# Peptides against a protein of PDB entry 5HOI: the designs that were tried, part 188

Target 1, 351 residues: chain A of PDB entry 5HOI
Amino acid sequence: FRYMPFSPAGTPFGFTDRRYLTMNEVGYVSTVKNSEQYSITVSFFDVGRFREYHFEDLFGYDLCFLNEKGTLFGQSKTGQIQYRPHDSIHSNWTKIIPLQAGERITSVAATPVRVIVGTSLGYFRSFNQFGVPFAVEKTSPIVALTAQNYRVFSVHYSQFHGLSYSLSELGTSSKRYYKRECPLPMSLPNINSDMKKDANLDYYNFNPMGIKSLFFSSYGDPCIFGSDNTLLLLSKWRSPEESKWLPILDSNMEIWKMSGGKETTDIHVWPLALAYDTLNCILVKGKHIWPEFPLPLPSEMEIRMPVFVKSKLLEENKAILNKKNEIGADTEAEEGEEDKEIQIPVSMAAE

## One batch from the design tools (peptide; made by RFdiffusion4, then SolubleMPNN)

Design b1_p20_4_s3 (from b1_p20_4, 8 letters changed)
Fold by OpenDDE base, seed 1:
Structure b1_p20_4_s3 (fold): chain B 351 residues (1-351), chain A 20 residues (1-20)
Amino acid sequence: as target 1 above (351 residues)
Amino acid sequence: EEEEILKKLEKEAEEAVAKL
C-alpha cells in the first residue's frame, strides 16, 4: 500500500498534461504541466463574486484545498505548503512542514480560520489562516481531510483496521473530539472487479482509497463520497451514541433513474458539495469517471435515501417477465434478447 | 536562492514546532 496525496474531487493527469487539483462548490483548481513547471489556475463558479487567477508553480503542488477566502496548496514530498488568498488584501504565505524520512503530506484543508495538514505517519498539524501553528497531534495515518469553520473531518487508514474517521473542533485553546478514530463503513475499491477497465486502474493508482470527495454539508454534517458512488452523511454526530452514517444518495441509482432504467456506463457523478437537499456535482460523460477539460457546468442531484436495491428490482422485474412468458407461451415472437429497459416502477419515479 | 528560502522556511517551521 502507498499513501497518495488526496485533495477533494481531485483528478489524475491520466494521459494528459493537465488535471484538477481540487473542486468544490466555490470553484475548481487546475494545473497544467509545462516542462519542469506547472501553471495553476484557480477558477470560480460565481464569476461575479470572484476573479480567476493563475500563477506558475515551480514546486509541483499535488495537494489543494479551495475555500471562499483562499486556496491552500501543498507538495506531498517536500512538505511545502502555500496559502493564497483570493483577495489581494492579504499576502500569500509559504511554509515547510517538517517530514520524517518517507513521510508524506497526504491531505490538506483550509477554512477562513484554520489550516490543517495531515500526513502518512498520522501527524495532524493545525494552523490559523495566517500559518501560525497551534498544535501537532499524533493520530493514525491520515488519508483525507476536509474542514468547515473550526470543524475538521479526517479519514484515517490502518492496515489492521481499515478506514476510520474523526470529527474534531479546533477551538482557540484545545482540540475537541466529537468522534475519534471510529470505524468508517465505506467500501474500498474492489481491485478485482473494478480494475477490469484501464481507466479505473489509473484512478485507483491516483486514489487507492476511492474517496472521490469529502465535505461538510450546508448543515455542517460530514459527508463522504466513495468508489461505490454512494454519498454517506454522518447524522447525529453531536450525540456519540446515536451517531450513524446515512446512505443519503446512491448516485448510480439516480443516473439509472434519470436514464429511464437504462444501464448507462458512460455517465458518472463527480461530487462537489451537499447544499441542503441537493448534491452539487459534475455529470461526467465519457470513459473516465472523473471530469476532463473543459469542466462541464455543475448539476444538482436531489437526495434520495436508497430504499430500493437495484439488484432486488432487477430480480423482481425478471420474475414478473418470467411469469408473463409462462402465461403467453403460444405466440412464436422471436423477439431477440434486446437489453429490455427495466421499467422504473411509477411509484419510484414519483418519489 | 530558492533552496536558501526553503532552508529558512524549514528552520522556521522546526523552531515553531519545537515551541509547541
Scores: peptide ipSAE 0.020, ipTM 0.492, DockQ to the pose 0.007
Fold by OpenDDE base, seed 3:
Structure b1_p20_4_s3 (fold): chain B 351 residues (1-351), chain A 20 residues (1-20)
Amino acid sequence: as target 1 above (351 residues)
Amino acid sequence: EEEEILKKLEKEAEEAVAKL
């Protein structure tokens, strides 16, 4: 296992000179490799509220976090971070995070009030929006971070314990934990089943945890979208004993419904954010599971618990077909092996 | 049994989404 720099919904270069550093509900950050330099563009979905901007990157930023007030950049190996406000009234700032030998910045997050840096050795570093440090805490190795206002959702990895998560609030004088290194019930990418396609191997090498994104919902609940394409939401996190992960969307099941029950292997959900009852996402069509250039328009997908397993629907439809064939056995066998479209129940198609 | 567990999980999810 190798710690890789993680950014929410970030994409690999693949065979191209360009990738997305991050994307969410606010916009998307792209980088283009120009010889030894990079050109970074910060783009927005609300073009009326924000203006796209670009700059030359001499450092090769491989970490990014976008919010409504600015963009945080990081270089995983050098420890350099840069915060760029979207408004020119506020100055950019740069800082070097001290790294030990072999330590990497693995994830960064920024809110209008906090900057957070997580490392492969489990150093959790907190700053204000001006880069003034608050604290350094030692945790389990950090693999992913997101933040909203004063709240931080962190994902940790241990070779002995697998994935864990923390939920914390970064006050002015103290850090409060709502959850501290609790088990995260997310499946890791299965190298043997999922890596049958070369494109999946490239993605695994970029993101070995398979975390496509993590964010806070509009209600401030931690969300994570793994390699299984299931959206998990942390419910009741204010009550430590009642807190549970809810599988609020199986995006593979939703794609299957949208396709009329056809097996589609060329459509992929790329998560951006959860707003109320809708997952904002990019519907990716093609060989890669991640968005290419140009970025497709965002789509909305209604959240639903995966109560209906595709396998059960397939078994029920086979049982209905077998019963129809037992009742209809007196009419001539036209042996057309037509690809029997799975009839989605009208209740699920109107949902 | 499995259908009742599924219906219970549905209802808990609908109640969880409705509290979002």
Scores: peptide ipSAE 0.000, ipTM 0.260, DockQ to the pose 0.027
Fold by OpenDDE base, seed 4:
Structure b1_p20_4_s3 (fold): chain B 351 residues (1-351), chain A 20 residues (1-20)
Amino acid sequence: as target 1 above (351 residues)
Amino acid sequence: EEEEILKKLEKEAEEAVAKL
């Protein structure tokens, strides 16, 4: 296992000279490799509120976090971070994070009030939006970070304990934990089954944890979207005893429904954000599970508990087919290879 | 609103588990 730099909804280069460093509901950050340098573009979905900007990156930023006020960049190996406000009122600032031998910045997050840096040795570094440090804490190795306002959702990895998460609030004087290194019920990518496609191997090498994104909902609940394409939401996180992960969307099931019950291997959900009861996402068409260039327009998926297991629907459809075959044994209906379209019950289209 | 959505999702989850 290697700690890789993680950014929310970041994409690999693949066979191209370009990738998305990050994307969310605010916009998308792209980088293009130009010989030994990179050109970074910060683009926005609300083109009326924000102006796209670009700059030359001589450092090779491999970490990014976008918010409504600015973009945080990081270089995993050198420890360089840069915050770039979207407005011209506030100046850009750069800082070097001190790294130990072999330590990497694994994730960065930024809100209008906080900057957070997580490392492969579990150093959690907090700053204000101006790069003034608050604290350094040592945790389990950090693999992913997101933040909203003063809240931080961190994912940790231990070779002995697997994935854990923390939920904390970064006040002015102290860090409060709502959750501290609790088990994260997320499946890791299965190398043996899923890596049969070269595209999946490229993605696994880029993101070994399979965490496509993590964010806070519009209500401030921690969300995570793994390699299983299930959106998990942390419910009741204010009550430690009642806190649970809710599988609020099976995006594979939703794509399957949208396809009329056909197995689609060419449509993929790429998560951006959870706004109210809708997952903002990119519907990716093609060989790669991640968006290419140009970026498609965002789509919305209504969140719903995965009540319908594909296996149960397949069993019900087999039972219906078997009953039809038991009743239809007297009519020599030609065995046309009719593609067994799994009829989705009309009730699933009306709820 | 937040609590109502969470209560709805919790209820749907409980109803889903009860149908399994």
Scores: peptide ipSAE 0.000, ipTM 0.263, DockQ to the pose 0.020
Fold by OpenDDE base, seed 5:
Structure b1_p20_4_s3 (fold): chain B 351 residues (1-351), chain A 20 residues (1-20)
Amino acid sequence: as target 1 above (351 residues)
Amino acid sequence: EEEEILKKLEKEAEEAVAKL
């Protein structure tokens, strides 16, 4: 296993000179490689509220976090971070995070009031929006971070225990834990089944945890979207005894429903945010599971508990077809190998 | 008050980083 720099909904370069460093409901950050330099563009979905800006990156930023007030950049190897407010009223600042030998910044997060840096050795560093440090804490190795206001959702990896998560609040004087290194019930990428396609190997090398994104919902609940394309939401996190992960969307099932029950292998959900009862996402069409350039318009997908398993529906539809064939034995209709559209039951289309 | 708290935290964090 190798710790890789993680940013929410970040994409690999693949065979191109460009990638998305991060994207969410606010916008998307792209980087283009120009010889030994990079050109970074910060773009927004609300073009009336925000103005797109760009700058030359001499450091090769491989970490990014976008919020409504600014963009945090990081370089995983050098420990350099830069915060760039979207408004020119506030100054940019740069800081070097001290890294031990072999340590990497694995994730960064920023809110209008906090900056968070997580490392491969489990150093959790907190700052204000001006880069003034609050604390350094040692945790299990951090692989992903997101933050909303004062709350931080961190994902940790242990070679012995797999994935865990923490949920904390960064007050002015103290860090409070709501959850501390609790087991995360997320499936890891299966190297043996999924690596049959070169594109999946490239993505695995970029993101070995398969975490496409993590964010807070509009209600402030931690959300994670893994390699299984299931959106998990942490419910009741204020009550440690009642807290549970809810699989609130199986995006593969929703794509299957949207296709009229056809096996679509070329449509993928790329998560941005959870706004109320809808997943804001990019529908990716093509060979790669991640969005290419130009970025498609965001789509909304209604959250639905996966009550039905595709396999059971396929078995039920086969059983209905077999019963129809047993009753209809008298018509020699030519069995053309037409790809029989699996009709989705009308009851499942109306939920 | 907030600036003095920030300066105290900055100094404590610099001292914590210098001990690492």
Scores: peptide ipSAE 0.016, ipTM 0.404, DockQ to the pose 0.006

Design b1_p20_4_s4 (from b1_p20_4, 10 letters changed)
Fold by OpenDDE base, seed 4:
Structure b1_p20_4_s4 (fold): chain B 351 residues (1-351), chain A 20 residues (1-20)
Amino acid sequence: as target 1 above (351 residues)
Amino acid sequence: EEKEIEEKLKKEAEEAVKKL
């Protein structure tokens, strides 16, 4: 296993000179290789609210987090981070995160009020939006971060314990844990079954945890979307005893339904955000499970608990089709009986 | 039945999300 830099919904370069560093409901950040440099573009879905901007990246940023106020960049090896507000009112700032030998920044997150840095050694570093440090904590190795307002959802990996998660609130004076390194019931990518396709191997090498994205819902619940294409939501996290992960969407099942019950291998869900009861996502068409260039328009997918069996749905659809054909045959049979002109024999009037 | 279970589960998910 190797700790790789993770960003929410980030894509690999693959065979191209370009990739998405991150994407969510706000927009998407792309980077293009230009010799020894990179050109970064920050694009937005709401073009009326935000203006696209670009800059030259001399550092090779491999970590990114986009929010409504700015973009956080990070370089996993050097420990450099940069925050770029979208507005010109606030200044950009740069900071070097101290890294030990072999330590990497594995994930970064930013909200309008907090910046978070997680490392392969489990250093959790918190800052305000101006890069002023609050705290340094030692946790299990961090593999992914997301944040909303003061809340942080962190995913941890141990070679002995697998995946765990924490949910914390970064107040002004203290960090509160709602969950601390609890088991995360997410399936890891199966190297033996899934790696038969080169595209899956490329993605696995980029993201060995298979976490396509993680975010907070519009209601502030932690969400994670793994390699199994299931959206998990952490329900009742305020109640330690009642907290559970809910599989609120099997996107493979929804794609199967949308395809008329056909197994499709060329349509993929790429998660952006959970807005109310809809997964905001990119429907990717093609060989790769991740979006290429240009980015398709976002789609909405209604959340549905995976309770249906494919065989039953196919039987029900056959029964509905058979009933429609019976009703259609009965209506054609009734119309076909009305067109029988009953030749009333002209009875000769007997005198 | 299955639609009613789906609606109940959707409603439980929505209520779990709205009552937080």
Scores: peptide ipSAE 0.079, ipTM 0.705, DockQ to the pose 0.021
Fold by OpenDDE base, seed 2:
Structure b1_p20_4_s4 (fold): chain B 351 residues (1-351), chain A 20 residues (1-20)
Amino acid sequence: as target 1 above (351 residues)
Amino acid sequence: EEKEIEEKLKKEAEEAVKKL
């Protein structure tokens, strides 16, 4: 197993010179390889609120996190991080994270008030928005991070225990845990079954955990979207005894329904955010499970707990089609009888 | 029946999201 740099909804290069470093509800960050350097573009969905900007990257940033106030970049091997506010009033800052031999930054997250760095040795480093450190904690190895305001959702991996998660709040004086290294009931990518297509192997080499994205919902609940294309929501996390992961959307089932009950292998859901009861996502059409260039427009997918069996839905759809054909045949039969009784009005010969 | 179950589960998902 190799720890890889993770960014929310980040894409591999594949056979191209360009990829998305990250994307979410705010926008998307792309990088293009130009010989020995990279050109980074920070783009936004709300073009009226934000202005697109670009810069030359001499460091080869492989980690990114986008928020409404700025973009955090990281280089997994060198430990360099850079925060770039979207507003030119605020200065960019750069910091080097100390890394041990073989240690990598595995994930970074940024909010308007916090910067978080996670590593392959489980170093959890917290900073304010100006790069002033608060704390360093050693946890289980971190594989993914997201954050909203003061709250952090971290995913951990142990070779002995598999995936775990933590939910914490980074106050001014202390870190509070709501959840601390609890089991994460997400399926890992199956190398033997899923790797039948070269495109799946390329994605697995880029992201061996299969976490397409993780985010907080609009209500502040941790969400994760794995390789199984199921959106998991952490419900009732404020109550330790009541907290559970809910499978709130099977995107493969929704694609199957949208396709009229046909098995499709060329449509993929790429998650951006959960806004209320809708998954904001990119519908990807093609060989790759990730979006290419140009980025398609975001789509909304209504959340639905996976309770329906495909066989039953196919039987019901056949029954509805048969009833429509019966009703359609009966309506064509009734319209054929009314056309006969056009009584010719007798012309009154007057004078 | 299945639509009512889908609406109940939608409401349970919405309530799980809204009651936080």
Scores: peptide ipSAE 0.087, ipTM 0.692, DockQ to the pose 0.023
Fold by OpenDDE base, seed 5:
Structure b1_p20_4_s4 (fold): chain B 351 residues (1-351), chain A 20 residues (1-20)
Amino acid sequence: as target 1 above (351 residues)
Amino acid sequence: EEKEIEEKLKKEAEEAVKKL
C-alpha cells in the first residue's frame, strides 16, 4: 500500500498535462504541467464575489484545499506548504513541514482560522491562518482531511483496522475530540472487480482509498463520498451513543433513474459539497470517472435514502405504462419513445 | 410498513440535513 497525496475532489492527470488539484462549492483549482514547472489556476463558481487568479508553481504542489478566504497548497514529498489568500490584503506565506524519512504529507485542510496538515505517519499538525503552529499530535496514519471553521474531519488508515475517522475541534487552548479514530464504514475500492478498465487502475493508483471527496455539510456534519458513489453523512455526532453514518444518497441509483432505468457506465457523479438537502456535484460524461477539461457546470442532486429496489421500480413503471396504454387506446397521439425518467410512484412515498 | 420505514428514513435523512 502507498500513501498518496489526497485533496477533496482532486483528479489525476491521466494522459493529459492538466488536472484538478481540488474542487468544492467555492470553486476549482487546476494545475497544468509545463516541462518541469506547473501553472496553477484558482477559479471560482461565484465570479461576482471572487476573481480567478493564477501563478507559476516551481514546487509541484500535489495537495490543495480551497476555502472562501484562501487556498492552501502542499507538496507531499518536500513538506512545503503555501497559503494564498484570495484577497490581496493578506500576504501569502510558505512553510516547510518537517518530514521523517519516507513520510509524506497525505492531506491538507484550511479554514479562515486554521490550517491542518496530516501525514502518512499520522502526524497531525495544526496552525492558525498565518502559519503559526498550535500543536503536533501523533495519530493513526492520516489519508484525508477536511475542515470547517474550527472543526476537523480526519480519515485514518491502518493495514490492520482499515479506515477510521476522527472529528475534532481546534479551539484556542486545546483540541477537543467528538470522535477519535472510530471505525469508518466506507467500502474500499475492489482491485479485482474495478481494475478491468485501465482508467480505473489509473484512478486507484492516484487515490487508493477511493475517497472522491469529504466535506462538512452546510449544517456542519461530516460527509464522505467513496468509490461506491454513496454519500455518507455522520448524524448526531454530538451524542456519542446516537452517532451513526447515514447513506443519504446512492448516486449510482440516481443516475440509473435519470437514465430511464438503463445501466449507464459513462455517467458519473463527482461530489463537490452538500448544501442543505442537495448534493452539489459535477455530472461527468465520458471514459473517466472524474471531470476533464473544461469543467462542466455544477449540478444539484437531491438527497434520497437508497431504499428502492431497481427491479420493483422497473416492474411498477411497466405496470404504469401498461395502464396508460389501456386508458390511452382511444387517443391516436404518437408520443415518441422519449427516455422517460423513472418517476418514483406516489404509492411508494406513503408506506 | 416498508413505506413508513422509507418515510422515516427519508425524514431522518432530511432531519439530519435540516435540523442542525
Scores: peptide ipSAE 0.119, ipTM 0.717, DockQ to the pose 0.028; fails the geometry check
Fold by OpenDDE base, seed 1:
Structure b1_p20_4_s4 (fold): chain B 351 residues (1-351), chain A 20 residues (1-20)
Amino acid sequence: as target 1 above (351 residues)
Amino acid sequence: EEKEIEEKLKKEAEEAVKKL
């Protein structure tokens, strides 16, 4: 295993000179290799609210976090971080994070009030939005971070214990834990099954945890989207005894339904955010599981607990078609090929 | 029984995402 720099919904370069550093509901950050330099562009989905901007990156930022107020950049090897407000009213600031020999920044997160840096040695560093430090804590090695307001969702990796997570609140005086290094029931990428395609090996080398993204929902619940394309939501995290991970969406099942029950290998869900009951995502068409350039428009996918069996849905649809054909033998109405959408059983649609 | 469990699980997911 190698600790790689992680950013939410970040993409590899692959065979190209360009990649997405991060993307979410606010927008997307791209970087292009220009010889020894990089050109970074910060783009937004709401073009009426925000203006796209670009700058030359002399440091080779490989970490990014975008929010509604600014963009945090990081360089995993040098420990340099930069915060760039979207508004010109506030100045950019740069800081060097002290790193030990072989330590890397593995993830960064920023909210309008906090900046968070996590490392491969498990240093958790917190700052305000102006780069003033609050605390340094030693945790298990951090592999991913996201943050909303004062809340931080961190994913940790141990060679002995696998994946764990923490949920914390960074107040003014102290850090509060709601969850502290609890087991994370996310499936890791299976090298033996999934690496049959070179493109999957390239993605695994970029992101060996297979965490496509992690975010907070609109309600402030931790969400994670793994290599299994399942969206997990941490429910009832305020109650230690009631807290559980819910698989609220199997995106492979939804793509299968959208395809009329056909197995597809060229459509992929790339997660951006969870807004209420809809996953904001990019529908990626192609060989790669990640979006290329230009970025497609975001799509919404309604959340659905994965309770349906594909075989049963196909049998039910065949039974409906056979009944329609038995009744329709007496009426020569060329009713056109109505799209064979897999109708969800009406009994589950009416509650 | 199975349908009632499926509906209960659907409702629990919806409550987890709509009522927080």
Scores: peptide ipSAE 0.086, ipTM 0.699, DockQ to the pose 0.028

